# Peptides against a protein of PDB entry 4KTY: the designs that were tried, part 125

Target 1, 266 residues: chain A of PDB entry 4KTY
Amino acid sequence: YVLNDIGVIFYGEVNDIKTRSWSYGQFEDGILDTCLYVMDRAQMDLSGRGNPIKVSRVGSAMVNAKDDEGVLVGSWDNIYAYGVPPSAWTGSVDILLEYRSSENPVRYGQCWVFAGVFNTFLRCLGIPARIVTNYFSAHDNDANLQMDIFLEEDGNVNSKLTKDSVWNYHCWNEAWMTRPDLPVGFGGWQAVDSTPQENSDGMYRCGPASVQAIKHGHVCFQFDAPFVFAEVNSDLIYITAKKDGTHVVENVDATHIGKLIVTKQI

## One batch from the design tools (peptide; made by RFdiffusion4, then SolubleMPNN)

Design b2_p20_1_s2 (from b2_p20_1, 9 letters changed)
Fold by OpenDDE base, seed 4:
Structure b2_p20_1_s2 (fold): chain B 266 residues (1-266), chain A 20 residues (1-20)
Amino acid sequence: as target 1 above (266 residues)
Amino acid sequence: QSVLDFNNLPTYDLEKQFIW
């Protein structure tokens, strides 16, 4: 997985799956230097740079600009006048080299851009990694492992009562590593996400979360297993918010979140 | 029953992700 420098990213709608080529360029000139620079900017101890758990977690934080002046500024408001529209990027190299040269966050990214750059970072440092696309990806904002959908008494959706949301698709990374910090059997693929979605112990980062742990419902395992679990397996909870302030659960749908998880076959 | 029809969401371009 570390040897592939060109990939395919899946996106779009679950019923209209689209693909986009992405050039990782993890072997290109200056990329290794940039990856080291990223870890330097993170003030990562040298002793930790050989630990894929620490590296992937730091990378998760540093590929996004939040908190630490990391690589990419996210933007989802269709205002890209002060940078490059996320859709204009075709690979990681230009982004990383710009970051290294300017020493300022690069504008702009969305999930596939974050995932692309993060994939380069991981692979460049010898960590096998792949991009994963999850369709109907939940963003659990309150860590209750549910996707709350609030309805008014008239049946209309009230989006103001929750910060939970669902992406039509979301891209993150899976990195291959041992997890000696977890029980036996929970190594292998680890979900890591550099898209700034939620705060994890003070920083916008996510993972590594054991894919095996997620599959078996072990959401107590570090790191950020509940969030990743929610992304792929949240129940939609339809709640009627009554005028008297009471909430009534009208329905539970356990089938909509994580309808399809796709990665490029190697 | 679900009140939301997830099959009829608007189509967004690459830069726009549906966030509900």
Scores: peptide ipSAE 0.027, ipTM 0.535, DockQ to the pose 0.067
Fold by OpenDDE base, seed 2:
Structure b2_p20_1_s2 (fold): chain B 266 residues (1-266), chain A 20 residues (1-20)
Amino acid sequence: as target 1 above (266 residues)
Amino acid sequence: QSVLDFNNLPTYDLEKQFIW
């Protein structure tokens, strides 16, 4: 399963699930060299390159271009001049080889592209990995574990006040590893995300966060467990911003986020 | 008073993933 160089990524709507094929190509010529180069660009010490915790965390940072001129530039504005539209990519190989050749970030990616490339990176380096799609995935920007949605009096979203957001779907990776830095039982699948959503200790990166920890609400476990937990389990707090400047909680929805989490069957 | 519909938030497909 984890050695397969072709995968399926789920996307679309929860009521209309779609799939796209993705060629990971972790065994293709030049890919290993590129993955090593990525770690070199990260200035990762050789001593850490055998530690999947460190490798996956560095990978989550380096697959995106933020902070460190990593692999992929994200874009969500439907204007993709000077690059390739995210939807045009069908695999990781061309992206990684372009990065290696040009030594510049490749344009452009969105979550499934980030996840695809990151999956290649992990698998190439011997870390079992898979892509996970979460429908109605929350983006908690202040780590309060809730989605604060501010509304105008007419019911429309106040985009100036609303900083949190929800993806119709979001893709990230799960990497299989032991977690000796965590209590017994929290090894196994670890959520890691290279889509540049939030800053984590100075860099746009995410994870590894123990899937078991997330499932059991252990948000204090490193790394970025609160953010990942929020992605799958945040409450939506609807707040009306009155003209007089007061805020009124209109509704709380505890069922909206994380409606479905999908990965390819083994 | 406006009737708020909390069940029909706008959603976006590929290349526009945020639902608002």
Scores: peptide ipSAE 0.018, ipTM 0.558, DockQ to the pose 0.063
Fold by OpenDDE base, seed 3:
Structure b2_p20_1_s2 (fold): chain B 266 residues (1-266), chain A 20 residues (1-20)
Amino acid sequence: as target 1 above (266 residues)
Amino acid sequence: QSVLDFNNLPTYDLEKQFIW
C-alpha cells in the first residue's frame, strides 16, 4: 500500500465494471518535493506533518483547487478547452510536477484523477493508501443522510428543488492510520476524499472518516462521517412537489445507493 | 415500484458520472 507505484482504478457501471491503470509514481524525482510544497502551500505546521490524521485532512483539501489554489481543478461539463481532459491523464507525476513548476492549479480532474493524485500524495509521505470505487455513490447536499429526489406532478425530476445527486461511480481514498482521537476499534482504514463535493468546516475536504465507524453507523465520529455514510448508504426519497406547495413522499428506495464498493487488493 | 428504473440507466462516457 506504500511501495506499489502502479495501480488499478475501477470505474464504469455496476453491471459493466471497467479498470484503468494509474501510475502513482510516488518515488519519482520531484514528487516528494512537490508533496512537501503542497503542505507548505497549506501553511501546515511542521509538528502536524507527522500526524496522518492532519496530513490526510490537509491533503483532501489541497489536492483540489477550491479554497486554497490546490493541485487540481475539477470539471464535469465536458468542456476541457483550457487544459487536459480528465480521461487523458494516466498518472499522478505529470500533474504534480506541473503544479510544482507553475504554482497554479492543473486542469482538469474528475474523481479518479483526484483519487490518483491523492493516493500518490499519501503514499509518498509514507501513509498506506488505496483507491476505492463506490458504484451508485450518493452526494448528500444538505447532510440529512438521504437522497431527496423531488418530482414534478408529471413524474419528471424537479431540478430546481433536487439538490442531491448520485454518481454512477465515485472514487475516493482510504488511508491506514491509528485514530487515538476516536474510541478503540475505529482506527485502520479511513475514508478521505479530495474530490470537491461538500464543504467541511469551511473547506472543500473530506475525512478522515473511520471505515469501521461508517460500517457500524457511527456518523458522529470526526471527520465527515455523515457525508461518507450517505455516499454508501443513503435512501432514495422520491417526493412529489405539488402545485399547491405540498410535498408528498411517493416512494422510498433503500437499495440503490452503494451497490458495490471495490478496491484493488495488493 | 420506484419512479426511476435504475436497471435501465444509460451508460455514460468515462467523463460523465452523474446519473441525473
Scores: peptide ipSAE 0.025, ipTM 0.532, DockQ to the pose 0.069
Fold by OpenDDE base, seed 5:
Structure b2_p20_1_s2 (fold): chain B 266 residues (1-266), chain A 20 residues (1-20)
Amino acid sequence: as target 1 above (266 residues)
Amino acid sequence: QSVLDFNNLPTYDLEKQFIW
């Protein structure tokens, strides 16, 4: 989880799992310098650079360009006119070196690209890390730990009222570290995500969230545990929005979200 | 009241849905 510089990322559909190779290249020339540069751009204090909790949180913010002119610009419009389509990337090295040389965010990324670059960043700095793919990954927009799906009376989704969403798949990272800031037993793998999904205390970042805490429903533990919990374990609440303004819960589905979580074994 | 079909869920392809 530190020394391997080539990996596999899972994607596609839960019933049709696909794989793509990814070159992390954390030991390639210029990559360490770039990772240090990323932390410099974040104005990270030197005292914090040895703390994997702080490093992973800063990394989750800086691998995306939002807020801080970080590494990657996300795009989901299938145009990609001013950069490289997300699917064209095969590794982290070119992205990081372009960022270092241009000193401008690189275009474009989606979740697996963010996860790939973030994995390189973590491993380069000596933090064991892996990419995780979650199928039917929820995006809880209002932090209520459920997916509120509003329906019209005809059964169609009301896109105006429905703010929550579900990805067919989503990729993020898990980083291995101790968590002295948490109760005993909640170290180990920590979920961190550099794909800009939600604002976390003023910045588009996510984690580190204790995987053990998430598994046991301890969503009160920093950082962003409720959001990560919702990604893998939220219920779908189907609500019919009546024309008279009333809401009726039609169905609750507790099985749809987080159907499969996959990571590569070493 | 129409019978709702819950088989067509609002799931999104990453290439079709952007995150703000």
Scores: peptide ipSAE 0.026, ipTM 0.556, DockQ to the pose 0.055

Design b2_p20_1_s3 (from b2_p20_1, 8 letters changed)
Fold by OpenDDE base, seed 2:
Structure b2_p20_1_s3 (fold): chain B 266 residues (1-266), chain A 20 residues (1-20)
Amino acid sequence: as target 1 above (266 residues)
Amino acid sequence: QYVLDFNNLPTYDTEKQYIW
């Protein structure tokens, strides 16, 4: 399963699930060299390159171009004149080889592209990995574990105050590893995400966050468990912003976020 | 008084999400 060089990525809407094939190509010529190069660009110490925790965290940072001139430039504005549209990519190999050759970030990616390339990176380096898709995926940008939806008095969303947002779907990776840095039982699948969503200790990266920890609400466990938890289990808090500057909680919806999490069957 | 529109959540611009 995790050694396959071709996979399926789920996307679309929760009521209209779609799939796309993705060629990981982790065994293709030049890919290992590129993965090593990625770690070199990250200035990763050799001693850490055997640690899947460090490798996955570095990979999370380096697969996106932010901070460190990593692999992929994200774009969500439907303007891709200076690169390849995210949906035109069919696999990781061309992206990684272009990065290695040009030594410049490749344009452009969105979540499934980031996840695809990251999956190749992980698998190439011997870390079992898979892609997961979360429908109605929350983006908590103030780390309060909830989606604060500010409303005008007329019921419309106040876009000035509302900074949190929801993806119709979002793709990230799960990597299999032991977590000796966590209590017993929190090894196994770890959520890691290379889509540049939020800053984590100075860099746009995410994870590894123990899936077991997230599942059981242990958001205090490193790394980025609060963010991942929020992606799948945030409550929507509807807040009316009054003209007098006061805020009133109008409603709480605990069912909207994380309606479905899907991965390829083993 | 108004009725909350639960279908009008702030989302990333799906129209700008390039998906084939």
Scores: peptide ipSAE 0.022, ipTM 0.560, DockQ to the pose 0.056; fails the geometry check
Fold by OpenDDE base, seed 4:
Structure b2_p20_1_s3 (fold): chain B 266 residues (1-266), chain A 20 residues (1-20)
Amino acid sequence: as target 1 above (266 residues)
Amino acid sequence: QYVLDFNNLPTYDTEKQYIW
């Protein structure tokens, strides 16, 4: 399963799940060289390159272009005039080879593209990995583990009071590794995300976060467990912002976020 | 392969009114 060079990515709506094929091509010519180059660009110590925790974290940072001139430039404004629309990509190989040859970030990616390229990176380096799609994926911007929806007194949504957002779907990766840095039992699948969503200790990166830890609410475990937890388990909080500056919680929906998490079955 | 990405959609409809 994890050695397959072709995969399926789930996307769309929870009520209309769609699939697309993705060519990982982790064994294609030049890909290993490119993955090594990525780690070189990250100035990753040789001693750390055998540690899947460090590799996955570095990969999370480097697959996106932010901070470090990494592989992919994200774009969500539907303006792709200076590159390739995210939807036009069919696999990781062309992206990685372009990055290697140009030595400049490749335009453009969105979550499934990031996840696809990151999956190639991980698998190429011998880390078992898969792509996961979360429907109604929360983006907790203020790290409060909830998704805030602010309303005016008249009931209209005020989107200016929070940067929290919900993706109809979001793709990230899970990488298989031991976690000696965590308590026993929290190895196995680790959530890692190269889509630049939030800053994690100075860089746009995410993970590895123990899936087991997240499932059991251990959000204190490194790395970025609170963010990943929020993606799949945030409560929607409807808050009326009154003119006097007070906030009133009108409703809480604990069922909306993370309605479905899908990955290709083995 | 062309795919339609819906992540370009707003988080929520800012025109939606909630009445409690």
Scores: peptide ipSAE 0.026, ipTM 0.599, DockQ to the pose 0.053; fails the geometry check
Fold by OpenDDE base, seed 5:
Formats: C-alpha cells, sequence, structure tokens
Structure b2_p20_1_s3 (fold): chain B 266 residues (1-266), chain A 20 residues (1-20)
C-alpha cells in the first residue's frame, strides 16, 4: 500500500462498474518536497508531522483548495476553460508539481482526482493508503444520518426542500494507522476524504474516521464518523411536503445507499 | 396517493458530479 505507484480507481455505475488507471508517483522527483510544502502551507507544526492522525487530517484539508489555498480546485459544472478537465488527469505527479511550481491551486478535480492526489500524499509520507469507491454514496448535509427526500404531493422531488444528495459513486481514501486517541480495537483503516463536501470544525476536511467504528455503528468517535457513516449506511426518508406545511413520512428505504464499496486488493 | 419518480432523485452523474 506504500510501495505501489500505479493504481486502479473504480467508478461508473453499480450495474456498470468501470476502471481507470492512476499513477500515484509517490517516489518521483519533487513529490516528497511538494508534500512537505503542502504541510508547510498548512502551517503544520513539526511535532505533528510524525503523527499520521494529524497528517491525514491536514492532508484531507489541504488537497482541496477551499479555506487554505490547497492543491486542487473542484469543479462539477463541465466548464473547465481555465484548467484541465478532471477526466484528463492520469496521475498525481503533474498536479502536485504544478502546485509546487505555481504555488496556486490546480484546476480542476473531482472525487477520483482528489482521492488520487491524496493517496499520493499519504503514501509519500509513509502512510499506507488506498482508494475506496462507494456506489450510491450519500451526502448528508445536516448531520442527521438520513437522506431526507422531500416530495411534492404528486410524487416529484421537491428540489427546494431536498438538500441531501446521492452520488452515483464517490471516491475517498482509507489510511492505515494506530488510533491511541480511540478505544482499543479501532485502529487500522481510517476513512479520510479530501473532496470538499462538508465543513468539519471550521474547514472542508474529513477524517480520519475509524472504519471499524463505522462498521459497528460507533459514530461518536472522532473524526467525522457520522458523515462517513451516512455515506455508506443512510436510510432514504421519503417525506411528502403538504401544501399546508405538514410533513408526512411516506416511506423508508434502507437498501439504496452504499450498495457496493470497492477497493483494489494488493 | 403519489407516484415516486426515481429518475428525479438527487443523484449525480458519473462524469458530472455536484456538491451543494
Amino acid sequence: as target 1 above (266 residues)
Amino acid sequence: QYVLDFNNLPTYDTEKQYIW
């Protein structure tokens, strides 16, 4: 998980799984320097740079440009006139070297690009890491661990009231580390995500969240366990919004979210 | 009472993702 410099990222639909190659290049010239530069830009104390918990959390913030002029600018509008379309990237090296050279955020990324660059960052710093793809990935924006879908009386989705959303697929990272800050047994793989989805204690970052904790429903453990839990295990709550302002729960679907989680086995 | 339209769910495209 540290030594492999070429990977495969899963994407597409659950019924039509696709793969793309990604060159991590964590050992290429200039990449280590760039990773150190990223931590410098984050003003990370030297004492924290040996702690994978702090490093992965800082990385999740700095790989995206939000808040801190980090590495990648996200774009989802299919207008990429001032940069490179997310689909055109084939690896992390060019992105990281451009960031180091220009000292400005690189345009543009989406989830697999964020995950690819973040994977390079983690592996470069000696943290075992992998990319995970979740199909039907929930985006809970109000931290209630549910996907609230508001419906009109005719059964159509009310887009004004419905704030939660679902990705057909989403990519994030898992990093291997001990968690002395958690109870025994919750070390190992930790979910971390650099795609700027939600604010976590003042910054667009996510994790590390213990995969074991999430699997066992321990969402109270730091960091961002509720959000990651919701991504893979949210129920869809269908709520009819009546014209009189009354909300009625019509249905609950516990099978829609997190249908498949895929990662490359090494 | 209502007809659920699954095609109208807030699901993002494969190549075109959205974040609120």
Scores: peptide ipSAE 0.024, ipTM 0.556, DockQ to the pose 0.061
Fold by OpenDDE base, seed 1:
Structure b2_p20_1_s3 (fold): chain B 266 residues (1-266), chain A 20 residues (1-20)
Amino acid sequence: as target 1 above (266 residues)
Amino acid sequence: QYVLDFNNLPTYDTEKQYIW
């Protein structure tokens, strides 16, 4: 999980799983320098650079360009006129070296690009890491562990009221570390995500969230456990918004979100 | 009986994902 410089990323649909190759290139010339530069741009204290908790959290923030002129600009508008389309990238090296050279965010990324670059960052700094793909991945905007789907009286989704959304798939990272800041047993794999989705204490970042904590429903453990839990285990709540302003829960689906979580073994 | 329409869920537009 540190030495492998080529990987496979899962994507597509749950019923039609696809794979793409990704070159992490964490040992290529200039990559270590770039990773250090990323932490410098984050103004990370030297004392924190040996702590994988702090490093992974800073990396989560800095791999995306939001807030801090980080590495990648995300785009999902299918235009990509001012950069490289996300699908054109085949690895992390060109992205990181461009960032280091230009000292400006690189355009453009989507979830697998963010995850690929973040994986390089983690592995380069000696943190064991892997990419995880979640099919039917929820985006809970208020971390209430629910996908609130508002329906019109005719049964159609009210897109104005419905703020929560679902990805057909989403990629993020898991990093291996001890968690002395958590109760015993919640070390090991930690979910971290550099795709800008929600604000976490002032920045677009996510994690590290203990996978064990998420698995056992301990959403009170830092960082961002409610959001990660929601990505994999949100209930779909179908709510009819009546004309009189009342809301009626029509149905609850507890099986739709997080249908499959896939990662490559080593 | 309420029938859920899974085709009408608030899902990100997959056509906008630039995936090859």
Scores: peptide ipSAE 0.022, ipTM 0.504, DockQ to the pose 0.058

Design b2_p20_1_s4 (from b2_p20_1, 9 letters changed)
Fold by OpenDDE base, seed 3:
Structure b2_p20_1_s4 (fold): chain B 266 residues (1-266), chain A 20 residues (1-20)
Amino acid sequence: as target 1 above (266 residues)
Amino acid sequence: QHVLDFNNLPTYDLEKQYIW
């Protein structure tokens, strides 16, 4: 989980799983310097750089460009006129070296690109890390641990009221570490996500969230456990918004989100 | 009734991850 510099990222649909190779290149020339530079840009104190909890949390913020001029600019509109399409990237090295050289965010990334670069960052700094793909991954926008899908009376989705969304797939990282800040048993794999999805205490970042805590429904454990829990386990609530302003729950689907979670076995 | 059947959704391009 540290020494392997080539990986596989799962994507596609749950019924048509696809794979792409990704070169992490955490040992390539300039990558360590760039990772240190990233932490410098984050103004991370030296004392914290030995703490995987702090490092992974800072990394989740800095791998995306939001808030802090971090590494990657996300784009999902299929218009990439001012950079590289996310699908054109094959590894982390070029992205990180471009960031270091230009000192400007690199365009563009989506979840697997963020996860790939973040994986390089973590492994480069000696933190065991892997990429995880969640199929039918929920994006809870209001932190209520469910997906509220508002429908018009005609059955169409009301895009104005519906703030929550679902990815066909989403990639994030898991980092291995002890969690002395949590009760015994909640160390090990920690979910961390650099794809800018939600604000966490003032910045677009996510984690580390204990995978064990998530599996057992301990959503009160720092960091961002409710969001990660929702990604893998939220219910879909279909709500008809009537013209009179009333809401009627039409259906609840507790099986749709988090249909499959996949990672490469080492 | 008005429940969308997500099982019949087409596979999206790599650059489009949102279902809606």
Scores: peptide ipSAE 0.024, ipTM 0.561, DockQ to the pose 0.068
Fold by OpenDDE base, seed 1:
Structure b2_p20_1_s4 (fold): chain B 266 residues (1-266), chain A 20 residues (1-20)
Amino acid sequence: as target 1 above (266 residues)
Amino acid sequence: QHVLDFNNLPTYDLEKQYIW
């Protein structure tokens, strides 16, 4: 989880799982310098750089360009005229070295690119890390543990009212660390995500969230446990918005989200 | 639902997968 510099990322559909190779290259020339530079750009105190909780949280913020001119600019609109299409990247090294050289965010990334670069960052700094793919991954915009799907009276989805969304798949990272800031038993794998999805205490970042805590429904444990829990376990709530302003729950689907969570076995 | 499309990506053996 630290020494392997080549990995596999899972993607596609839950019934048609696909894989791609990714070169992490955490030992390549200039990568360590770049990782240190990332923490410098974050203005991270030296005293915190030995703490994997702080490092992973800063990394989740800085691997995306939002808020802080971090490493990667995301794009999901199929317009990549001013950079490299996300699918063209095959590893982290070129991205990180371009960031270090230009001192500007690199265009463009999507979830697997963010996860790949973040994995390099973590492993380079000695934090055991892996990439996780969640199929039917929910994006809960208000952390209420629900996917609120608003319907018109004719049964069609009201896209104006429906703010929550579901990815066919989403990639994030798990980092191995102790969690002395949490109750006993909630160390180990921690979910961290550098794909800019939601604001967490003023910045687009996510985690570390204890996988054990998420698995057992302890959403009160820092950081961002409600959001991560919703990604893997939220219920779909179908709500008819009537013309009179009333809302009626038509159906609840508790099986749609988080159908499969996959990572490479090392 | 958001759908991500890819072009001609290589596939690998899925026997070395871990299901959470």
Scores: peptide ipSAE 0.012, ipTM 0.454, DockQ to the pose 0.145
Fold by OpenDDE base, seed 5:
Structure b2_p20_1_s4 (fold): chain B 266 residues (1-266), chain A 20 residues (1-20)
Amino acid sequence: as target 1 above (266 residues)
Amino acid sequence: QHVLDFNNLPTYDLEKQYIW
């Protein structure tokens, strides 16, 4: 999880799982310097750079360009005229070296690109890390731990009222570390995500969230456990919005979200 | 109960993803 410089990222649909190779290149020339530069750009104190909790949290913020002119600009509009299409990237090295040389955010990334670059960052700094793909990954944007799907009276989705969304797949990272800031037993794998999905205490970042805490429903543990929990375990709540302004819960689907979570073993 | 149209669920694929 540190020494492997080539990986596989899972994507596609749950019924049609696809794979892509990704070159992490955490030992390539200039990559360590770039990772240090990223932490410098974040104005991270030297005292915190030895703490994997702080490093992974800063990394989750800095791998995306939001807030702090971090590494990657996300784009999902299929218009990539001013950069490289997300699907054209095959590894982290070119992205990180371009960021270091230009000192400007690199265009463009989506979840697997963010996860790939973030994985390189973590491994380069000696933090064991892996990429995780979640199929039917929920995006809870109001922190209620459920997907609220508003319906018209005809049964169609009301896109104006429905703010929550679901990804057919989403990629993030898990980093291995101790968590002395949490109760005993919640160290180990920690979910961290550099894809800019939600604001966490003033910045687009996510984690580290204890995987064990998530599995056991301990959503009160820092950081961002409710959001990560919702990604893998939220219920779909179908709500009919009546013309008179009343809401009626029509159905609850507890099986739709987090149908499959995949990662490459070693 | 209303008939649900599951074809119109806010599920995003690679070409139609949105992040705020």
Scores: peptide ipSAE 0.026, ipTM 0.539, DockQ to the pose 0.059
Fold by OpenDDE base, seed 2:
Structure b2_p20_1_s4 (fold): chain B 266 residues (1-266), chain A 20 residues (1-20)
Amino acid sequence: as target 1 above (266 residues)
Amino acid sequence: QHVLDFNNLPTYDLEKQYIW
């Protein structure tokens, strides 16, 4: 399963699930060299390149162009005049080879493109990996583990105060590894995400976060467990911002986020 | 009286999200 060079990525809506094929091509000519080059660009010490925790974390940072001129430039504005529209990509190989040859970030990606390229990176380096899609995926920007939805007195969303947001779907990766840095039982699948969503200790990266830790609410475990937890399990807190500056909690919805999490069947 | 519109949640701009 994890050695397949072709995969399926789920996207769309929870009530209208769609799939796209993705060619990982982790064994194609030049891909290994490119993956090594990515780690070189990250100035990753040789001693760390055998550690899947470090490799996946570095990969999470370097697959996106933020901070370090990594592989992919994200764009969500539907303007792709200076590159390739995210939906036009069908695999990782062209992206990675373009990055290697040009030595410049490739335009453009969105979550499934980031996840696809990251999956190639991980698999190429011998780390078992898969892509996961979360429907109604929360983006917690202040790390309070909830979605704060601010409302005007008329009930409309206050877009100035509301900074948290929800993706209709979001794709990230899970990488299989031991976690000797965590208590026993929290190895196995680790969530890692190269889509530049939030800053993690100075860089736009995410993970590895133990899937087992997330499932059991252990958000104190490194790395970025609170953010990943929020993506799949945040409560929506509806808060009315009154004209007098007071805030009143109007409602709490614990069912909206993380309605469905899917990956390709083994 | 506040009327909560649960269909108007803050989301990323889906109209600009490139999905094919």
Scores: peptide ipSAE 0.022, ipTM 0.548, DockQ to the pose 0.057; fails the geometry check

